# Designs tried in a protein design run: peptides against a protein of PDB entry 4Z63. Part 18

Target 1, 334 residues: chain A of PDB entry 4Z63
Amino acid sequence: LCLGMNDLTGNIPEDLFHLKRLNLLGIQENRLSGSLSREIRNLSSLVRLDVSWNLFSGEIPDVFDELPQLKFFLGQTNGFIGGIPKSLANSPSLNLLNLRNNSLSGRLMLNCTAMIALNSLDLGTNRFNGRLPENLPDCKRLKNVNLARNTFHGQVPESFKNFESLSYFSLSNSSLANISSALGILQHCKNLTTLVLTLNFHGEALPDDSSLHFEKLKVLVVANCRLTGSMPRWLSSSNELQLLDLSWNRLTGAIPSWIGDFKALFYLDLSNNSFTGEIPKSLTKLESLTSRNISVNEPSPDFPFFMKRNESARALQYNQIFGFPPTIELGHNN

## One batch from the design tools (peptide; made by RFdiffusion4, then SolubleMPNN)

Design b1_p9_5_s3 (from b1_p9_5, 4 letters changed)
Fold by OpenDDE base, seed 4:
Structure b1_p9_5_s3 (fold): chain B 334 residues (1-334), chain A 9 residues (1-9)
Amino acid sequence: as target 1 above (334 residues)
Amino acid sequence: SSSSWVTTE
């Protein structure tokens, strides 16, 4: 049953939950309100539940143990409160959980040893607090993780050295500290292709440790951190780099010539820093900007990107990395 | 854009 993208109001009719053979319930992009009924438990054949972009409130019902086939739960952009219910945090069938832009709170706890199928997690823009869950690497299939805009004070857990499944990771605006430790840990994630760390590490020094290596890094975003230092030499070894945003920092020194050696680099934002010297001539030789053959068919993160102009303004949403226009931004440097 | 930054929030 697909009823998305309408102007439906009120609550879900209780009789809908009598549909025991229903595999897909999509009611996204409506004005549905009230609590999500516990009677969802009656939808024992449910594979996909999409309640996103509504006005649902209250706690998410703890009924996911009665949904043994549920692979996809999309609840982003609602008013859900409380925590992740225990049955959801233990779901062995769940592949994707998206609860971005809610009011979920407390400590983030997932039973990763039970969540054997979880490959995508979006909990961005919630009210989770405490530390990052150290057991996330136990989610052996977890590839896509957005935890942006939560209050995860402290450092990236040391256990994330073992996060082998991790490919796409955002911790943007999560009150993280110690960028040196974070990068030192995350370099061990050999499948990591996308790393977003915007609005963290306030005023720290960007490490220039030549021992750091991100072999498969395609997207690095560390914007608006007020980071000090220079362009990090270790980044020059990330030969697959496609998108780099280091804007709105306090980076100094020259833009190095090796920045033009990235064959796949199509988006570069170094604006609003304190870079000096000349624009590297090598930037004029970027193959991605001169050749018509941009490979548009690469895997992307499941979480959206946003281009924000200020903290209060509506951001432009980009659902794919390749949705970004080819860009070189070097403005507002000294 | 010179006045913007990328995030996921």
Scores: peptide ipSAE 0.543, ipTM 0.903, DockQ to the pose 0.678
Fold by OpenDDE base, seed 1:
Structure b1_p9_5_s3 (fold): chain B 334 residues (1-334), chain A 9 residues (1-9)
Amino acid sequence: as target 1 above (334 residues)
Amino acid sequence: SSSSWVTTE
């Protein structure tokens, strides 16, 4: 049953939950309100539940133990409060959980040992607090993780050295500290292709340790951190780099010539720093901007990107990396 | 752009 993208209001009729053979319920992009009914438990054949972009409130019902076939739960952009229900945090069937842009709170806890099928997690823009869950690497299939705009004070856990499944990771605006430790840990994530760390590490030094290596890194975003230092030499070994945003920092020195050697680099923002010297001539020879047909069908994160001017401003949303226009932004430097 | 940055929030 697909009823998304309408002007439906009120609550879901209770009789809808008598549809025992229903595999897909999509009611997204409506004006549905009230609590999400516990009677969802009656939809025992449910594979996909999409309630996103509504006016739902209250706690998410703890009924996911009665939904043994549920693979996809999309609840982004609602007014949900409380935590992740225990049955949801223990779901062995769940592949994707998207609860971005809610009012969920407390400590983030997932039973990764039980969540054997979880491959995508979006909990961005919530009110989770405490520390990052140390057991996230135990989610053996977890590839896509957005935890942006939560209050995860402290450092990236050492256990994330073992996060082998991790490919796409965002921790933007999550009150993280110690960028040197974070990068030192995350370099062990050998499948990591996208790393977004915007609005963290305020005023720290960007490490220039040549021992750091991100072999498969395609997207690096560390914007608006007030970072000091220079363009990091270790980044020159990330030969697959496609998008780099280091804007709105306090980076100094020259833009190195090796920045133009990235064959796939199509988006570069180094603006609003303190870089000096000449613009590298190698930037005029970027293959991606001159001759390369960029494959639009490359795997991308499940979480959206936003181009923001401030935390409160409406941002442009990009659902794919290649949605970004080819860009070289070097403005507002010395 | 010079007046913006990328994020996921």
Scores: peptide ipSAE 0.544, ipTM 0.904, DockQ to the pose 0.655
Fold by OpenDDE base, seed 5:
Structure b1_p9_5_s3 (fold): chain B 334 residues (1-334), chain A 9 residues (1-9)
Amino acid sequence: as target 1 above (334 residues)
Amino acid sequence: SSSSWVTTE
């Protein structure tokens, strides 16, 4: 049943929960309000539940133990409060959980040992607090993780060295500390292609440790951290780099010539730093900017990217990395 | 744009 993209108001009719054979319920992009009914438990055949972009409030009902076939739960952009219900945090069927832009709170806890199918997690823009869950690497299929805009104080857990499934990771604006430790840990994530760390590590030094290596890194975003240091030499070994945003830091020194050696680099933002010297001539030879055929259908994160000017403003949304315009931004390096 | 940065929030 697909009723998305309407002007529906009120609650879901209770009789809808009598649809025992329903595999897909999509009611996204409406004005549905109130609590999400516990009677969802009656939809025992449900594979996909999309309640995103509504006005739902209250706690998410703890009924997911009665939904053994549920693979997709999309609840982004609602008013949900409380935590992730225990049955949801233990769901063995769930592949994708998107609860971005809610008011969920407390310590983030997932039973990753039970969540054997979880491959995508978006909990960005919530009110989770405490530490990052050390057991996330136990989610053996977890590839896409957005935890941006939560209050995860402290460091990236050492356990994330074993996060082999991790490909797309965002922790932007999550009050993280110790960038050296974070990068030192995350370099062990052999499948990591996208790393977003914007608005963390406030005033720290960007490590220039040649021992750091991100073999498959395509997207690195570490913007607006007030980071000190220079362009990190270790980044030169990330030959697949496509997008680099280090804007709004306090990086100094020259822009190195190797920045133009990235064949796939189509988006570069080094603006609002303190870089000096000449613009590398190698930037004029970026193949990605000179070739017409940037038709690379590459896997992208499930979470959207946003181009923001401030924390409160609505940002331009980019659903795909290649939605970004080809960009070289070197402005404001005085 | 020169006044913007990339996030996922």
Scores: peptide ipSAE 0.532, ipTM 0.901, DockQ to the pose 0.644
Fold by OpenDDE base, seed 3:
Order: C-alpha cells, then structure tokens, then sequence
Structure b1_p9_5_s3 (fold): chain B 334 residues (1-334), chain A 9 residues (1-9)
C-alpha cells in the first residue's frame, strides 16, 4: 500500500493493521500525526515500512519482534522521541534503518550481534549523546553509517579498525576530538570510500603522516574544522579520489602539484584557508574536468549530502556525489 | 561555492 506524497492528516486507520498479508506500507510525505500505533505489530508480513516526512511524535513502539520479515524502516523527518526500541535494536531481518532528523535521545545502543542483516543506518540529526557505540563493527554487513549532528563526545573507537564492511561514513558535527586518532583508526577500514567529518576536531592539526593510507577513498570531506597544518601527503596515495572538501580550515603552505594527478577528482574545495604560492598547473589537466563523463552508476551513500552556507540557511541537498557540479574552489586564501 | 561546505546533516 503506497499512500505517499499526499495531504493525509490524522492517524493511520486501525483497520489498516488488519492487513496481515501487507508487505509494503508507504505513507511518507503526508501530515500524519500522533503516535505510531503499536498495532503495526499485526502486519506480520511487513517487509517495508515508510512513515518518513510526517508529524509523528512519541516513542517508536517496541513491536519489531513481531515483524520478522521487516527489512526497511524509514522514519526520517518526524518528531519521534526516546531511544531505539529494544526489538528494533535486536532485529535480525532489518537491512536499513533511517531515523534521520528526529528527536531521539539517550545513549545509542544497537545489538549488532543480533542485527546480522543491517547494511544501512541513518541516525543523523538526532539528540543521541555519550560515546560512539564501540560494537558497530559487529554489524558485519553495515556499509552505510550516518551519525552526523549528534553529541558523541570523545574519539572514534579503536574497535573501528575492524569495521571492514564500512564503505560510507559520516560523523559531521558530532563533537568528535582527535583527528589523528580518527584517521589512524579509519584507515584500516579497507572498504571505506566516503568519509565525512565536517564540523569536528575544532582547531586541531590535520595529520601529515605518510604512514596513513586510504586506498579506496573517493570522497573526503573535512570542512569547517579550523584545522591547522598543510595539504596532507598521505592523501596523494588515494588514487580514486573524486571529491575533496577541506574548506573553512586554517591550512597553510602550497597546494601540491600531485592534486592534479587524481584522474577522477571533479570536485575540489580548498576555499577559506591560508594556502600560499601558485595554483598548480596540474589542476588544468584534471581528466575528469576535461574529457571524462564520470559514471553516474557508481554506488553512492544512502544518506544525502548537503551544501551548507550557515546553520540557519536551507542547505542544497544532493542525493548522489555526482550531483555536485564539477568544481574548483580556491577562493579566500592568503 | 566558497561560502559553503559539504555535510550530511
């Protein structure tokens, strides 16, 4: 049943929960309000539940133990409060959980040992606090993780060295500290292609350690951190780099010539730093900007990207990396 | 844009 993109109001009719053969319930992009009914438990054949972009409030009901076939739960952009229900945090069937842009709070806890099918997690823009859950690497299929705009004080856990399934990771604006430790840990994530760390590590030094290596890194975003240092030499070995944003830092020195050797680099923002010297001539020879149609068919993160100007302005949303225009931004350097 | 940055929030 797909009823998305209407002006439906009120709550879900109770009789809808009698549909025991229902595999898909999509009621997204409406004005549905009140609590999400616990009677969802009666939808024992449910594979996909999409309640996103509504006015739901209260706690998410703890009924996911009665939904053994549920693979997709989409609840982004609601008013949900409380934590992740225990049955949801233990769901062996769940592949994707999206609860971005809610008011969920407390310590983030997932039973990753039980969540054997979880491959995508978006909990960005919530009120989770404490530390990053150390057991996330136990979610052996977890590829997409957005935890941006929560209050995860401290460092990236050492256990993330074992996060082999991790491909797309965002921790933007999550009060993280110790960028050197974070990069030193995350370099062990051999499948990591997208790393977004914007608005963390305030005033730290960007490490220039030649021992750091991100073999498959395509997207690196470490913007607005007030980072000191220079263009890191270790980045030159990331031959698949497509998007680099290091804007709004305090980086100094020259822009190195090797930045033009990235055959797939189509988006470069080094603006609002303190870079000096000449613009490398190699940037004029970037293959991606001269001849190459970047393949739109590459896997992308499940979470959206945003181009933000300030906290109060509506950000431009990009659902795919290739939605970004080919860009070289070097402005506001001295 | 030089007045913007990329994020996921």
Amino acid sequence: as target 1 above (334 residues)
Amino acid sequence: SSSSWVTTE
Scores: peptide ipSAE 0.537, ipTM 0.902, DockQ to the pose 0.668

Design b1_p9_6_s1 (from b1_p9_6, 3 letters changed)
Fold by OpenDDE base, seed 1:
Structure b1_p9_6_s1 (fold): chain B 334 residues (1-334), chain A 9 residues (1-9)
Amino acid sequence: as target 1 above (334 residues)
Amino acid sequence: PSWISSVEL
């Protein structure tokens, strides 16, 4: 049953929960309000639940043990409060959980040893507090993780050295500290292709340690951190780099010539730093900007990107990395 | 001057 993208109001009729054979319930992009009914437990055949972009409030019901086939739960952009229900945090069937842009709070706890199918987690823009869950690497299929805009104070856990499934990771604006430790840990994530760390590490030094290596890194975003230092030499070994944003930092020195050696680099933002010297001539030879053959069919994060052009403007949403225009921004360097 | 994030700020 797909009723998304309407102007539906009020609660879900309880009789809808009598649909025992229902595999898909999509009621997204409405004005549905109140609590999500516990009677959702009656939908024992449910594979996909989409309640996103509504006015739902209260706690998410703890009924996911009665939904043994549920693979997809989308509840982003609601007013949900409380924590992740225990049955949801233990769901062996769940592949994707999206609860971005809610009011969920407390410590984030997932039973990753039970969540054997979880491959995508979006909990961005919530009120989770404490530290990052040390057991996230136990979610052996977890590839896509957005935990941005939460209050995860402290550093990246050492256990994330073992996060072999991790491919797309965002922690933007989560009050993280110790960028040297974070990069030193995350370099062990052999499948990591996308790393977004914007608005963390406030005023720290960007490490220039040649021992750091991100073999498969395609997207690095570490914007608006007020980071000190220079262009990091370790990044020159990330030969697959497609997008680099280091804007709004306090980076100094020259832009190195190796920045133009990235064959796939189509988006470069180094703006609002303190870079000096000449623009590298190698940037004029970027194959991605001279050739039309950008591989548009590459896997992307499940979480959207946002480009904020100024402090007062609404961010523009980009659902795909290749939605960004080919860009070289070197402005506002002194 | 733009910057990228994974969240609407």
Scores: peptide ipSAE 0.414, ipTM 0.920, DockQ to the pose 0.920
Fold by OpenDDE base, seed 4:
Structure b1_p9_6_s1 (fold): chain B 334 residues (1-334), chain A 9 residues (1-9)
Amino acid sequence: as target 1 above (334 residues)
Amino acid sequence: PSWISSVEL
């Protein structure tokens, strides 16, 4: 049953929960309100539940133990409060959990040893507090992780050096500290292609450790951190780099010539730093800017990107990396 | 000057 993208109001009729053979319930993009009924437990054949973009409130019901076929739960952009229900945090069937843009709170806890199928987790823009869960690497299929805009504190857990499944990671605006430790840990994530760390590590030094290496890094965003230091030499070995945003920092020194050696680099923002010297002539040789035959079929993060042109502007949403225009921004380096 | 994030701020 798909009833998404309407102006439906009120609650879900309780009789709908008698549909025991229902595999897909999509009621997204409506004005449905109140609590999500516990009677969803009666939908024992449910594979996909999409309640996203509604006015749901209260706690998410702890009934996911009665949903053994559930692979997809989309609840983004609601008013959900409380924690992740224990049955949801232990779901062996769940592939994707999207609860972005809610009011979920408390310590983030997932039983990753039970969540054997989880591949995508979006909990961005919630009120989770405490530390990042050290056991996330035990979610052996978890590739996409958005934990941005939560009240996490402290450092990236040392256990994340074992996060082999991790491909897309966002921690933007999560009050993280120690960028040196974070990069030193995350370099061990051999499948990491996208790393977004914007609005963390405030005033720290960007490490220039030549021992750091990100083999598969395509997207690095570390904007608006007030980072000190220079363009890091270790980044020159990330030959697959497509997008680099280091804007709104306090980076100094010259822009190195190796920045033009990235064949796939189509978006470069170094604006609002303190870079000096000449613009590298190698930037005029960026192949991606002269001949864009970039395969549009590259896998992207499941979480959206947002670009702010200024602090007061509305952010523009980009669902695909290649949705960004080819850009070289070097402005405001004084 | 723009900056990218994964969140609408």
Scores: peptide ipSAE 0.408, ipTM 0.920, DockQ to the pose 0.942
Fold by OpenDDE base, seed 5:
Structure b1_p9_6_s1 (fold): chain B 334 residues (1-334), chain A 9 residues (1-9)
Amino acid sequence: as target 1 above (334 residues)
Amino acid sequence: PSWISSVEL
């Protein structure tokens, strides 16, 4: 049943939960309100539940043990409160959980040992607090993780050295500390292609440790951290780099010539730093900016990117990395 | 400021 993108109001009719053969319920992009009914438990054949972009409130019902076929739960942009229900945090069927832009709170706890199918997790823009869950690497299929805009004080857990499934990771604006530890841990994530760390590590030094290596790194965003230091030499070994945003830091020294050796680098923002010297001539030879044939069909994060061009404007949403225009921003360095 | 994130800031 697909009823998305309407002006539907009120609650879901209780009789809808009599549809025991229903595999897909999509009621997204409406004005549905109230609590999400516990009677969802009666939808025992449900594979996809999309309640996103509504006015739902209260706690998410603890009924996911009665939904053994549920693979996709989309509840982003609602008023949900409380924690992740125990049955949801233990769901062996769930592939994708999107609860971005809610009011979920408390310590984030997932039983990753039970969540054997979880591959995508978006909990961005919630009220989770405490530490990052150390057991996230036990979610052996978890590739996409957005935990941005929560209050995860402290460091990235040492256990994330074992996060082999991790491909796309965002922690933007999550009160993280110790960038040296974070990078020293996350370099062990052999499948990590996208790392977004914007608005963390406030005023720390960006490590220039040549022992750091991100083999498959395509997207690095560490903007608006007030980071000190220089362009990190370890980044020169990330030969697959496509997008680099280090804007709004306090980085100094020269822009190194190796920045132009990245064959796939189509987006570079080094603006609002304290870089000095000449613009590297190698930037004029970036193959991605000179070639017409960039393969645009690469795997992208399930979480959107946002770019705020103007302080008064709404952020522009980019659903894919290649939605960004080819860019070299070097402005405001003095 | 103009910068990239995974959230509306």
Scores: peptide ipSAE 0.397, ipTM 0.915, DockQ to the pose 0.779
Fold by OpenDDE base, seed 3:
Structure b1_p9_6_s1 (fold): chain B 334 residues (1-334), chain A 9 residues (1-9)
Amino acid sequence: as target 1 above (334 residues)
Amino acid sequence: PSWISSVEL
C-alpha cells in the first residue's frame, strides 16, 4: 500500500493494521501525526515500512520482534523521541534503518551481533549523546553509516580499525576530536570510499603522516574544521579520488602538483584556506574535467550530501556524488 | 564560498 506524497492528516486508521498480508506500507510525505501505533505489530508480513516526512511524535513502538520480515524502516523527518526500541536494536531482518532528522536521544545502543542483516544506518540529525558505539564493527554487513549532527563527544573508537564492511561514513558536526587518531583508525577500513568529517576537530592539525593510506577513497570531505597544516602527502596515494573538499580550514603552503594526477578527480574545493604559491599546471590536465566519461553509475552513499553556498542559505541537497558539477574552487586563499 | 556536509546545516 503506497499512499506517499499526499496531504493525508491525522492518524493511521487502526483497520489498516488488520492487513496481515501487507508487505509494503508507504505513507511518507504526508501530514500524519500522533504516535506511531503499536498495532503495526499486526503487520506480520511487513517487509518495508516508510513513515518518513510526517508529523509523527512520541517513542517508536517496541514491536519489531513481531515483524520478522521487516527489511526497511524509514522514519526520517518526524518528531520521534526516546531511544531506538530494544526490538529494533536487535532486529535480525533489518537491512536499512533511516531515522535521520528526528529528536531521538540518549546513548546510541545497537545489538550489532543480532543485527546480522543491517547494511545501512542513518541516524543523522538527532539528539544522541555520549560516545560513538564501539560495537558498530560487529554489524558485519554495515556498509553505509550516517551519524552526523549528533553529540558524539570524544574520538573515533579504536574498534573501527576492524570495520571492514564500512564503505560510506559520515560524522559531520558530531563534536569529534583528534583527527590524527580518527584517520589513523579509519585507514584500516579497506572498503571505505566516502568519508565526511565536516565540522569536527576544531582547530586541530591535519596530519601529514606518510604512513596513512586510504586505498579506495573516492570522496573526502573535511570542511569547516579550522584545520591547520598543509595538503597531506598521504592523500596522493588515494588514486581513485573523485571529490575533495578541504574548504573553510586554515591550511597553508603550496597546492602540490600531485593534485592533478588524480584521473577521477572532478570536484576540488580548497577555498577559504591560506594556500600560497602558483596554481599547479597539472590541474589543467585533469582527465575528468576534459573527458565526459565519468562513471556515473558508481555506488553512492544512501545519505544525501548537502552543499552550503553561504551561511544564511539553505543547503542544496545532492543525492549522488555525480550530482555535483565539475568544480575547481580555489577562491579566498589571500 | 561553499562547503559539503552530510547534514542539513
Scores: peptide ipSAE 0.399, ipTM 0.917, DockQ to the pose 0.910

